# Peptides against a protein of PDB entry 8YR4: the designs that were tried, part 83

Target 1, 309 residues: chain A of PDB entry 8YR4
Amino acid sequence: PRGSPALQLVVLICLGLMGLERALNVLVPIFYRNIVNLLTEKAPWNSLAWTVTSYVFLKFLQGGGTGSTGFVSNLRTFLWIRVQQFTSRRVELLIFSHLHELSLRWHLGRRTGEVLRIADRGTSSVTGLLSYLVFNVIPTLADIIIGIIYFSMFFNAWFGLIVFLCMSLYLTLTIVVTEWRTKFRRAMNTQENATRARAVDSLLNFETVKYYNAESYEVERYREAIIKYQGLEWKSSASLVLLNQTQNLVIGLGLLAGSLLCAYFVTEQKLQVGDYVLFGTYIIQLYMPLNWFGTYYRMIQTNFIDMEN

## One batch from the design tools (peptide; aimed at target 1 R298 M299)

Design b2_p30_3_s2 (made by RFdiffusion4, then SolubleMPNN; from b2_p30_3, 28 letters changed)
Fold by OpenDDE base, seed 2:
Structure b2_p30_3_s2 (fold): chain B 309 residues (1-309), chain A 30 residues (1-30)
Amino acid sequence: as target 1 above (309 residues)
Amino acid sequence: SLLEKLLEELLEELLKRLKENLEKRKKLEK
């Protein structure tokens, strides 16, 4: 944000809060581990109560356990509203300026309402992409790296390798399957637009349809178009289920491999029972942002497809 | 997830409403 020192400060605060969220993502599982270990050791109530209170406080700051956003994330989101509005307005003005610089032939060939639609879609897509990259993709990648380092240092190099392989495979399959799904989404959107165009044309030509008593014919053509649309919608929806199931299998296999290895090391007294709980908790915490990654990547692709049309 | 599906449905509905409003505006400007 060039030109507003106040917005620059807000960006720095938001980056600091993002760093705090990364620290919380490590600390919360650690404190939960410590609770389980203290319970297993039958530690004194004072130590347990302090650790539980600290855990609950950290969990309030982090959120995520109940699908709720934490205090830190909410504060970040609140502060970012002004930065997002500034960025959105800047992108919108850049697109609008660029549209005014385009040739008269381009404007004469397009309706003003179509030009505005392109501008609005462009602005929404760019601002959505930027916000998503900054607040979901980059932090998730950071959490994965931090996780790999943490598990490699405090558990064993094998745990770091499992997390690395699992997350790399998850991301790769998410991209590949989402790119594959994009074909079905494009076909669906094209058929939706064609179905809508037919309905609009039939309604605009209402007098002609009435003159020829062609109402039943137009209804049947519309029905056929809906059936064709629903066939494509089914493929799109089924491909989403396939993506989600593929993601679930990858995470499930990673969780299985890591949990078995952790359980083995607990039986060998190399790790404590709390370390098993930590591993499971941390993997689930890594999974939640990655699940959102699939959604937003699809949203971005949909917005790009909707700009291409 | 159910939340992803709901978000996709909400986005699709928002995009649909946006397209509908744009078409209504295009019809009113004609």
Scores: peptide ipSAE 0.007, ipTM 0.324, DockQ to the pose 0.031
OpenDDE base, seeds 1, 3, 4, 5: peptide ipSAE 0.000, 0.000, 0.000, 0.000; ipTM 0.283, 0.233, 0.320, 0.278; seeds 4, 5 fail the geometry check

Design b2_p30_3_s3 (made by RFdiffusion4, then SolubleMPNN; from b2_p30_3, 27 letters changed)
Fold by OpenDDE base, seed 5:
Structure b2_p30_3_s3 (fold): chain B 309 residues (1-309), chain A 30 residues (1-30)
Amino acid sequence: as target 1 above (309 residues)
Amino acid sequence: SLLAELLKLLLELQKKRLEEELARREALKK
């Protein structure tokens, strides 16, 4: 972004973090292979435990394959909020200034059709996403229950307990943190409506604004309203990153505890190397759809808030 | 998640539409 060296630095840091994500995508499978090889070779526990711990740490940074919930991805997303806000504000101000140069009638006639088409596509996409989320949430809950039963019966009861506690804590924290963030979203939505109302009023009175050559004043007033909105949007977006990071931490702790315990039982010849692969794969597989649950619950809460106003 | 941001963006776009449609209806009543 031209004009802010701080935002340019943030962009460079975000690009560096994207490079780190690519490195993690290569390193995580290598460390996983090394664990499997060490288990097969019956390597000493100290070497195995260090490699498992290093793997889980790298996996925590990566976020389980999608990268969307990993620490590095969350940090990138958090830092990117300010860059996105700068870009959004610049585009909104450019559109608003251009709207004052154009006749309201021409703009209302053309925008209604395009906005209608964008919003209809948006509605259809949201409905499709909702259906997809429902079709993934229900199977995921079933997979969690099946997983708890399976690990409790065929593994040591401690594995079933780890999965139960990890998934229960994940779901509970998802609900609680989503409810907590709802207040930031309500405040953001209210300020968005107020900012839009000001823009509409200024545009409806465009003849008066033009008569007094007050276009620059109205643009600056709109800029201030956007800055106030973006302060609330930042809190909403930062609270989402906090949710994702909390979820990643819970899954990471569950993966750590279960992977160390599984590796130990494999070294004692109570479990096979295949059982370690099964556990690690199953926990990571459960994590992928659970990320959708947080999105779904957030969307329900949003729709409920939007129905109350 | 990116999907949560995308959903937010889509909901914001829908809200944007509803407000523009309301403003248009109010402008047609004056």
Scores: peptide ipSAE 0.021, ipTM 0.402, DockQ to the pose 0.019
OpenDDE base, seeds 1, 2, 3, 4: peptide ipSAE 0.017, 0.019, 0.021, 0.000; ipTM 0.369, 0.372, 0.401, 0.282

Design b2_p30_3_s4 (made by RFdiffusion4, then SolubleMPNN; from b2_p30_3, 27 letters changed)
Fold by OpenDDE base, seed 4:
Structure b2_p30_3_s4 (fold): chain B 309 residues (1-309), chain A 30 residues (1-30)
Amino acid sequence: as target 1 above (309 residues)
Amino acid sequence: SLLAALLKLLLELQELELKKRQEERLKLEA
């Protein structure tokens, strides 16, 4: 943000907090591993109690598996409100200034309410796109890269390869299936708008409908529109279930392959029992933000389309 | 809930049409 050193400092603090969230995503599973290892070794109570207390504190900072409920995430979100408001206001003022620079012929050809609605959509789309990129997409990709590096360095190259293949396949299938389902969603939304328009037109012309005793005809026409909508809604919902099952299968296969390999290395005394727990915990933790990736991808695409209009 | 959403939309559309008619009347009186 140009012109406010205070907001620049808040952005830097938010970036620092995002870095801290990435560090917590690595540290929390490590401390959980250490607890399991200390319990297995029957370590002294003082060491165990310190490690458990540290883990619980780190888990409080991280929050739940989604990360959205953690203290650090909440603090970041709170601090970002002022930055978001500044950015939104700056984009809105730029659009408004640009609208005033447009030719009189452009303004005479469009209704003022339509122009304002385009400006509001443009502002919302830009701010939404930036928010999704900065807070969802980039952090998720960073966590995947950090995970691959961590498993490759501290376990074996095979674990890094399993995570890489699993996450690459997951992302690719998520994109492909999300693009495929977008057709069904567009058709559903178009039919919803058409069904809504028919209901509005029928109710606005209710006196004419009553005069011609056409109530039964309008009800049947509305019923047909609802049935057509529900057929498209079913396709949209079924395609979402297929996406979720495909995602679950990919993660399940990755978890199975990695867990079997980890169990094998534990039997060969190359890894500890805690390392098995670490792998499972870390993979589940990587999966939590990825579950929403298809939603983020679709929202990004929608916001791009709304920015081009 | 659907009826309430439809009624709310009808009200918003009627308010928009009323505003449009008021703007058209103001242009005819000016």
Scores: peptide ipSAE 0.000, ipTM 0.242, DockQ to the pose 0.014
OpenDDE base, seeds 1, 2, 3, 5: peptide ipSAE 0.015, 0.016, 0.017, 0.016; ipTM 0.377, 0.421, 0.429, 0.422; seeds 1, 2, 3, 5 fail the geometry check

Design b2_p30_4 (made by RFdiffusion4)
Pose (drawn by RFdiffusion4):
Formats: structure tokens, C-alpha cells, sequence
Structure b2_p30_4 (pose): chain A 309 residues (1-309), chain P 30 residues (1-30)
């Protein structure tokens, strides 16, 4: 924010809260391991109670689910509401002030609905791009790297390889399948618009009664168009199911390999009982934000082209 | 009265089609 000083402080607080969320993401499974290790060794009730309270408090600060739930990141959403309102207003006002100074030939040439759709979509694109990228993409790619470092240095060497291969395969397959699915989605959207146009045309022209008893013909054509649209929709949604299945298979294979290796190492007195639940919890924690990357890829590309317009 | 009822039915059907269009655009934006 170029103008106001009160908002730069809010931006800095938001970035600090994002850092704190990354620190909590690392910290909570460690406390879960400590609780399980204290529980297996018959520890007195005092230290167990205090450690349990601390773990619960950390789980409360971190998202109880999917990271979009915690007290942190919600304070962020609140402050970012206040900040993103300023950018939205500024960009809308700049577009509106520029559209009123162009010459007459320009306005006589282009329609109004198209020009206004481009502007609205542009403002929404800038806003969405800032939010998606800064607050949902980079933090997750940072979480993957932090996890790789933690497992490779403080846990063992092989688990770094396991996490690295699993996440690399997950990202590669997600992007590869997403481009194909986008082609299918566009093919379906064009027919959906054509079907809506046919239905609107048949409704507007109540001449069907005049030039024939052609109600049946108008119904038949509409059914044919609906069938074509449904075929294209089935293809698109089946592609979406395939993407979900391949992502789930990759994560499952990574979890299986990590769990088996951790169990074997625990039986050989190399690792403690808590390390098993540490690995499991952390793998699930990495998986939860990764579930929405095909959508982020699609939205980032679309918003980039829209902002360029 | 019959012509006015037929015009009102057409307008209500157009409003339903427009709402369905806006819902499809919002689903695409998601």
C-alpha cells in the first residue's frame, strides 16, 4: 500500500502471522511425540497434565483441520480483509477514471458489457492473485522444504528421500493431469453456453405456434443439445476423479513406505515409539494443503491472462 | 389477460435461466 502508513503495519503483522503458522506447523507434531514418549514410560501425572495442556493449546493455535481453521490465519484473514479492501478500491477507481477519458470512436466501437466484464474480472484477478500466491502457494512450498530438512537432519537420512520423492511425484502428476483436464473443461463450457442460447432463443420466439405445431421440434433439438453437453460434462468430471485418485495413490505410497521403515526401525531400538505418530501426523499435515493445487494452477493461469487483459 | 400471463411466464423463465448462468460462472470461478 503506497499511501497509508497504518496499512503497511498490518501487512507486516500478516507476514509475521504466516511465519508463526509455519513455526506451529513444525512444533505441534513434536509435542505429540513428546506426549506419547512420556506416556509410554509411566510418567507422573503433573508433567503429563502440563504437556497435554500445552499440546492442546498449540493444536488450538494451529488449525484443528486443514490450516484454514486456527486462531492464527484467522487473525490474518481479518487484517487482510482490511488491507485488500484498499487495493480493490484503488484499482476499480483507476479503471473507472481511465474509461471516462477515451475518445468517442473508441466507445462507439466496442460494447459496454464486454468492456465492463474485462475491468471487473481484472480487479478480481489482481486481488485473487495476491491472495492465492502469497498466502496459499509459497507457504506450502516452504512447508515441504522445512519438512524435508527436519526429517533429513533430526530424524534420519532415508525419510528425507521418502518425503522428497513423494512430494515431487505429487506435484509433477498434479500439473501434468491438470493441463489435460483444462482442455476438457473448456470443451464442456462452450457447449453449455450453446445450450443456454438455444433455450433462450426458443423461449423468446413464441412463433413456434404460428409457423407450425413445432413445439415437439423445439423440444427435440433441446434434448439433443442437452445430450451433447452431458457427454462433455461426463468426460470432464471423470478426468477430475482420475486426478483425485492419482494424488491419493501417491500420498498413500509415501505413507506406506515411511510407516514400514519407521516400524522396522522402532523394533530395532533405533527410534522411539513417538516417532511413528510423528511421521504419520506430519505426512497428513503435509497432505492437507496439497489437495488444492490443481485448482490453484488453473486459477493462477486464468487470473494472469485476465490481469494482462 | 392471457397475453399478460404469457409475458409474465416468459419473464420468470428468463430470470431462472439468468440465475442458472450466474451460478455456473461462480462455479467456474471456484
Amino acid sequence: as target 1 above (309 residues)
Amino acid sequence: AAEEAAEAAKEAALEALEAAQKAAEAADAA

Design b2_p30_4_s1 (made by RFdiffusion4, then SolubleMPNN; from b2_p30_4, 26 letters changed)
Fold by OpenDDE base, seed 1:
Structure b2_p30_4_s1 (fold): chain B 309 residues (1-309), chain A 30 residues (1-30)
Amino acid sequence: as target 1 above (309 residues)
Amino acid sequence: DEAERLKREVERKLEEIRREEEERRRREEE
């Protein structure tokens, strides 16, 4: 962004974090291989526990394999909010200033097109939500139940308990934090609609604005309305980063507890090295659909709010 | 003609911003 050295520094930090994500994508498999080798060699527990803890920490930084939910990705997304807000605001102000140069006939034609598109979004969202609940939520719950049964029967009741507690805590926190976040999203949407209504009113009255040469004044009023909106948008976006980070932390703790317990049982020759690989792979596989569940629960709530308005 | 070209350019920029916001929402949702 030209003109803000602070935002330029944030862009450089975000690029550095993207480089760190690439390094983590190489390091995580290396540490996982090292755990498998140490388990095969029957290495001392202290060395194994340190390597497992280091792996889980690196996996927490990386996230569940999509990269989008890792600590580094969440930090990047959080820092990028201000860069995006600056860019959005600059483009919105340029468009608004340019729209004041256009004819009334263009403004009337656009308003009709926007109303039609809002109506079409409302209807498509409800049908998409019902399909998503049936095709993704039900299978994900089934996969969790199958996982708990599998680990309880073939490993030990302790593994089934860890998976149950981890997934139950993940789902509960996802719902609770999403309901908390919905307040910020409603406030944001209300301010967005108010800002848009002011912009539309100014543009419908553009002849009067031109007659009084008040274009600069209307642009400054719109800028102030955008700044108020962006203050609420930041709270909404920051609350999303907090949700994703909370989810990543819960999965990280479940992975840590289960991986340490599995490694311990392998050292006691109660489990095989293959069982450690199975557990780590299965927990990561359960995480992927659950991450999507959090997303769609947010979409459901947004679409319900958009239907009430 | 110039007003209609300007209209199409503004509509395109608004649709690009909207796509970037929708892709951002999708990436924040993914």
Scores: peptide ipSAE 0.013, ipTM 0.411, DockQ to the pose 0.116
OpenDDE base, seeds 2, 3, 4, 5: peptide ipSAE 0.000, 0.006, 0.006, 0.000; ipTM 0.245, 0.352, 0.345, 0.294

Design b2_p30_4_s2 (made by RFdiffusion4, then SolubleMPNN; from b2_p30_4, 22 letters changed)
Fold by OpenDDE base, seed 3:
Structure b2_p30_4_s2 (fold): chain B 309 residues (1-309), chain A 30 residues (1-30)
Amino acid sequence: as target 1 above (309 residues)
Amino acid sequence: EEEEERLRRLEEELKKIEEEEKAREERERE
């Protein structure tokens, strides 16, 4: 982008982080193999604990296998917000200025009503809400309960407790942070609608704007409205990154505690090496649906509010 | 005519960016 050298540096950092994600995708399986080998060889606890801790740290950086919720991905998304906002604002201002320069014929020929109609399609039907509850939320909660029972019966009560605490903390923090984010999203949407309305009003009054040669003034007012919108959008997007990072931390702590405890019980010959592989695989499998739980909770809340209005 | 076609292309690109952003928001795991 021909812009601030700071934004060019951010783009280079984001490209570097994308390269780091690819390196993590190779390193994480290697460290996992090394843990399995150390468990098979009955290696000393200190070497095993260090390798497990290093693996969990790399897995925290990578995220839940898709990479989308890893620390590196969250950092990339956070840094990219300003680059996206700069690009969006530049495109919007270029269009708005060009629309004011255009002839009377373009403004009269386009029914302004088509631009409004894109806003109303967002109301997911009550039927969609029920489908998300029945097919996504309930199965995810069932899988957690089954997981707690399974680990409590086949491993030890301590594993069931770790899974219970991890999943309960994950769900609770997801709800609390999603509710906290809802205010930023509502403020963003309200300001988006106000910015759009201002653009439409300016374009409908284009004859008056041209008569007074006020095109530059209307472009500057629209720029100020976009900057105000982008200030709220940044809070929304940054709060999403914070949610995803909080979720990644909770799962990372659960994976750390459970993996260390499993490795310890394998060293004490109470569990097999296969049980360590099972635990890690099962926690990752439980995490995959949970990563959408905040989205489902938000959709539920939005649809309930839209039903009360 | 060329300016109207240039505008139409710019609006199609904007709509594509908005659809990609919406498809990104749908893929953004909360």
Scores: peptide ipSAE 0.063, ipTM 0.564, DockQ to the pose 0.076
OpenDDE base, seeds 1, 2, 4, 5: peptide ipSAE 0.062, 0.025, 0.046, 0.032; ipTM 0.550, 0.482, 0.540, 0.520; seeds 2, 5 fail the geometry check

Design b2_p30_4_s3 (made by RFdiffusion4, then SolubleMPNN; from b2_p30_4, 19 letters changed)
Fold by OpenDDE base, seed 3:
Structure b2_p30_4_s3 (fold): chain B 309 residues (1-309), chain A 30 residues (1-30)
Amino acid sequence: as target 1 above (309 residues)
Amino acid sequence: ELERLLEELRRRKLEELEEERRAAEEREAA
């Protein structure tokens, strides 16, 4: 945002908060490890209580419980509203100015409602794409890289390799399966729109349908359209289940391999019991944002298509 | 008049369905 120093400061604060979230993603598992080690050693209550209180406070800042957004994420989202509004308004004004520069022939061939819908789609597409890239995709990739570095430095290099292979395979399969399922979703959406259009056109022509006693025929045509839609919906839903199961299997295999290796190193007294718990907690924590990566990838593709139209 | 009212109802119902679809995609993303 070049026109407002206040909005530039807000962007810098949001970037700082994003950096803090990355630090919390490393610290929370470490503090949880330390609690497990202190419990195992039967450490004095004062040390344990301080570590538990610190962990709970860090976990409040991070979030990551089912349905709980962290305080840092909520604060970032709140501050970003003004930046998003500024960006949206700027894109909307650029599109509107461009529409006024277009030839009278272009405007005469289009309904005013279609022109407004193009402007709204263009604005939402650009702002959505930027938000998903900056707040979801880039942070998730950063957390993976930080995780690989952390496990490679503080554990054995084999742990870093397991995380790297697991996450690389997960991302690759997520992309490939999401691209494959996008065909089914597009077909479903096209058939949904056609089914809705048919229902509305039949209801708009209600008098004509009544005049010809064609109600049974229109109902049967609508039933056929619904059955065709449901067949495509089933393919879309089944492909989503296949994606989720594929993702779960990859993470499960990575978790199994790394947990067995960690357990082995604990038996050799090279690692502590808390390090086993850290590995499991950290892998699950990396998995949570990745579960949505297929949705983000699809949304990015949709936003690119809507921006080209 | 009736055709114009029906086109406006059609538009509102399409907007509601796009909002429900966005809300469902947001729930599938939460």
Scores: peptide ipSAE 0.007, ipTM 0.368, DockQ to the pose 0.164
OpenDDE base, seeds 1, 2, 4, 5: peptide ipSAE 0.005, 0.005, 0.000, 0.000; ipTM 0.338, 0.347, 0.274, 0.247; seed 5 fails the geometry check

Design b2_p30_4_s4 (made by RFdiffusion4, then SolubleMPNN; from b2_p30_4, 21 letters changed)
Fold by OpenDDE base, seed 3:
Structure b2_p30_4_s4 (fold): chain B 309 residues (1-309), chain A 30 residues (1-30)
Amino acid sequence: as target 1 above (309 residues)
Amino acid sequence: KLEEELKKKLEEQLEKIEEERREAEEREAS
């Protein structure tokens, strides 16, 4: 934001906190590994207690592996509220000024309330999309890259390859299946709007409907519209379950391949027992933000559809 | 007036159902 040095400082602090989250995503699994190794070696209580206390503190900063629940993420979200409000208000004022520059014919042809609602949805969607891209997509891609580098350097090139293949397959399938399901969601939304419009028109014409005793006919038409909507909703929901199951299978295969390989290297004494636990915990941490990637690729698509309308 | 208020309440209820649905889709994705 060019207009306020205070908001620029807040953006820099938020970027610094994002960097700290990336460091925590590497450190938390490492400390958990170290706890497991110290327990296996029956290490002195003082070393174990210090490592456990440090792990719990880092885990409090990171959160439960959902990056959204950690102290650092909550602090970032809190600081970002002012930046989001500034960006939203700037977009709202730009849309409002553009609407006033539009011809009198456009203002006479459209209900001012619908235009305001489209403007509010458009501003919220763009601001939400931009915030998501910056705070979830970019960090998740960074965590994947850091994970590939970490596993390639500290374990073996084979672990880096497994993570790379699993993440690439996961992202590709997420995009392809989400694009495929978008047609069902668009059809659902179109039918929802048509069902809503029919209900509104029937209610606005209530006196006419009552005069002609057409109440049963309007109810049956509304029922048919609901059944058609529910049929499209089922396709949308079933396509989401298929996406989630496909994602779960890719995760499961990656976790299986990497866990078997890690177990093999532990049996050959090339890795420690804690390294097996590190791999499992790190992979799960990489996948948790990726589950949100599908939801927000949908949000991106919905926001683009809402901007086209 | 009453029809516009009923329409507005229906829109608010539909928006709430869409928000609950979004939260449910977020829980199913987590």
Scores: peptide ipSAE 0.006, ipTM 0.384, DockQ to the pose 0.115
OpenDDE base, seeds 1, 2, 4, 5: peptide ipSAE 0.000, 0.000, 0.000, 0.000; ipTM 0.269, 0.256, 0.271, 0.272; seed 5 fails the geometry check

Design b2_p30_5 (made by RFdiffusion4)
Pose (drawn by RFdiffusion4):
Structure b2_p30_5 (pose): chain A 309 residues (1-309), chain P 30 residues (1-30)
Amino acid sequence: as target 1 above (309 residues)
Amino acid sequence: SLVEETRELIREMSDEEREHLLEDDEEELE
């Protein structure tokens, strides 16, 4: 925010809260491992009670689910509401003030609905791009790297390889399948618009009664167009199911390899009982934000082209 | 190369097609 000083402070607080969320993401499974290790060694009730209370408090600060739930990141959403309102207003006003100064030939040439759709989509694109990228993409790529470092240095050497290979395969397969699905989605959307146009045309022209008893003909054409649309929709959604399945298979294979290696190491007195639940919880924690990357890739690309327009 | 191909594909979409894609993706997010 160029103008106001009160908003730069809010931006800095939001970035600090993002850092704190990354620290909590690292911290909570460690406390879960400490609780389990204290529980297995018959510890007194005092230290167990205090450690349990602390773990619960940390789980409360972190998202109880999917990270979009915690007290942190919600304070962030509140402050970001206040900040993103300023950018939205400024961009809309700049577009509106520029559209009123162009010459007449320009306005006589282009329609109004198309020009206004471009402007609205542009403002929404800039806002969404800022939000998606800064607050949902970079934090996850930072979480993956932090997890790789933690497992490779403080846990063992092989688990770094396990997490690295699993996440690399996950990202690569997601991008590869997503482009193919996007082609299918465009193909389906064109036919959906054509079907709607046919239905609107048949409704507007109540001449079907005049030039024939052609109600059946208009119904038949509509059915054919619906069938074509449904075929394209089935193709697109089946592609979506395949993407979900391949992502789930990759995570599952990573979890299986890590769990088996951790169990074997615990039986050999190399690792403690809590390290098993640490690995499991952390793998699930990494998986939860990764579920929404094909959508982020599609939205980033669309919003980039829209902002360019 | 893959990013360029995706951007060329999106540039071939009409305004209405791009808006339907955005709405569908938002619904998927919800």

Design b2_p30_5_s1 (made by RFdiffusion4, then SolubleMPNN; from b2_p30_5, 11 letters changed)
Fold by OpenDDE base, seed 3:
Structure b2_p30_5_s1 (fold): chain B 309 residues (1-309), chain A 30 residues (1-30)
Amino acid sequence: as target 1 above (309 residues)
Amino acid sequence: SLLEEVRELLRSMSLEEREQEREELEEELK
């Protein structure tokens, strides 16, 4: 943000907190591994208690790997409110200024309430998109890269390859299936708007409908519109289930392949029992933000569709 | 639509949180 050194400092602090979250995502699985190894070795209570206390503290800062519930994430979100408000207000003022520069003919053709609704949607869409890119997409990609590097360096190149292939496949399938779903969602939204328009037109013409005793005909037309909507809604919902199931299968295959390979290396005494637990925990932590990626990619697409309208 | 998407999002979050709690519990049992 240009013009406020205080907001620039807040942005830098938020970036620092994002870096801390990335460090926590690596450290939490490592400490959990260390607990399992210490338990397996029947280590002295003092070493175990210190490691457990440190793990619980790091887990509190991380918030279970969801990235939304941790203390660091909550602090980042809190500090970012002022930056978001500044950005939102700036976008809103730019849209408002642009609307005032538009020709009188453009304004006479549109209702003032519709123009304001377009401005509000545009502002919300842009600010939501930017916040999503900065706080979800970029961190998730960074965590994947860090994960690949970590597994390649501390385990074996095969683990790094498994993570790379699973994450690449997951992202690719998420994009492809989401783009495919967008067709059904656009059709659903178009039919929803058409169904709503028919209901509004029928209600506005209530006196005319009553005069001609056309109530049964309007009800049947509305029923047909609802059935068409529900058929499109079902396709949208079924396509979401297909996305979630496809994602779950990719996760399951990655977890299976990596867990079997880890178990094999533990039997060969190349890895410890705690390294098996670390792999599972770390993979799950990488996948949690990716499930959000599908949701927010939909939000991005919705926001783009809402900006095109 | 937005309210249904928020409800589906909240449902997916609640399922993911339960699945995570289950996986954490299954890892603690292992």
Scores: peptide ipSAE 0.008, ipTM 0.366, DockQ to the pose 0.029
OpenDDE base, seeds 1, 2, 4, 5: peptide ipSAE 0.006, 0.000, 0.000, 0.006; ipTM 0.342, 0.234, 0.252, 0.368; seeds 1, 5 fail the geometry check

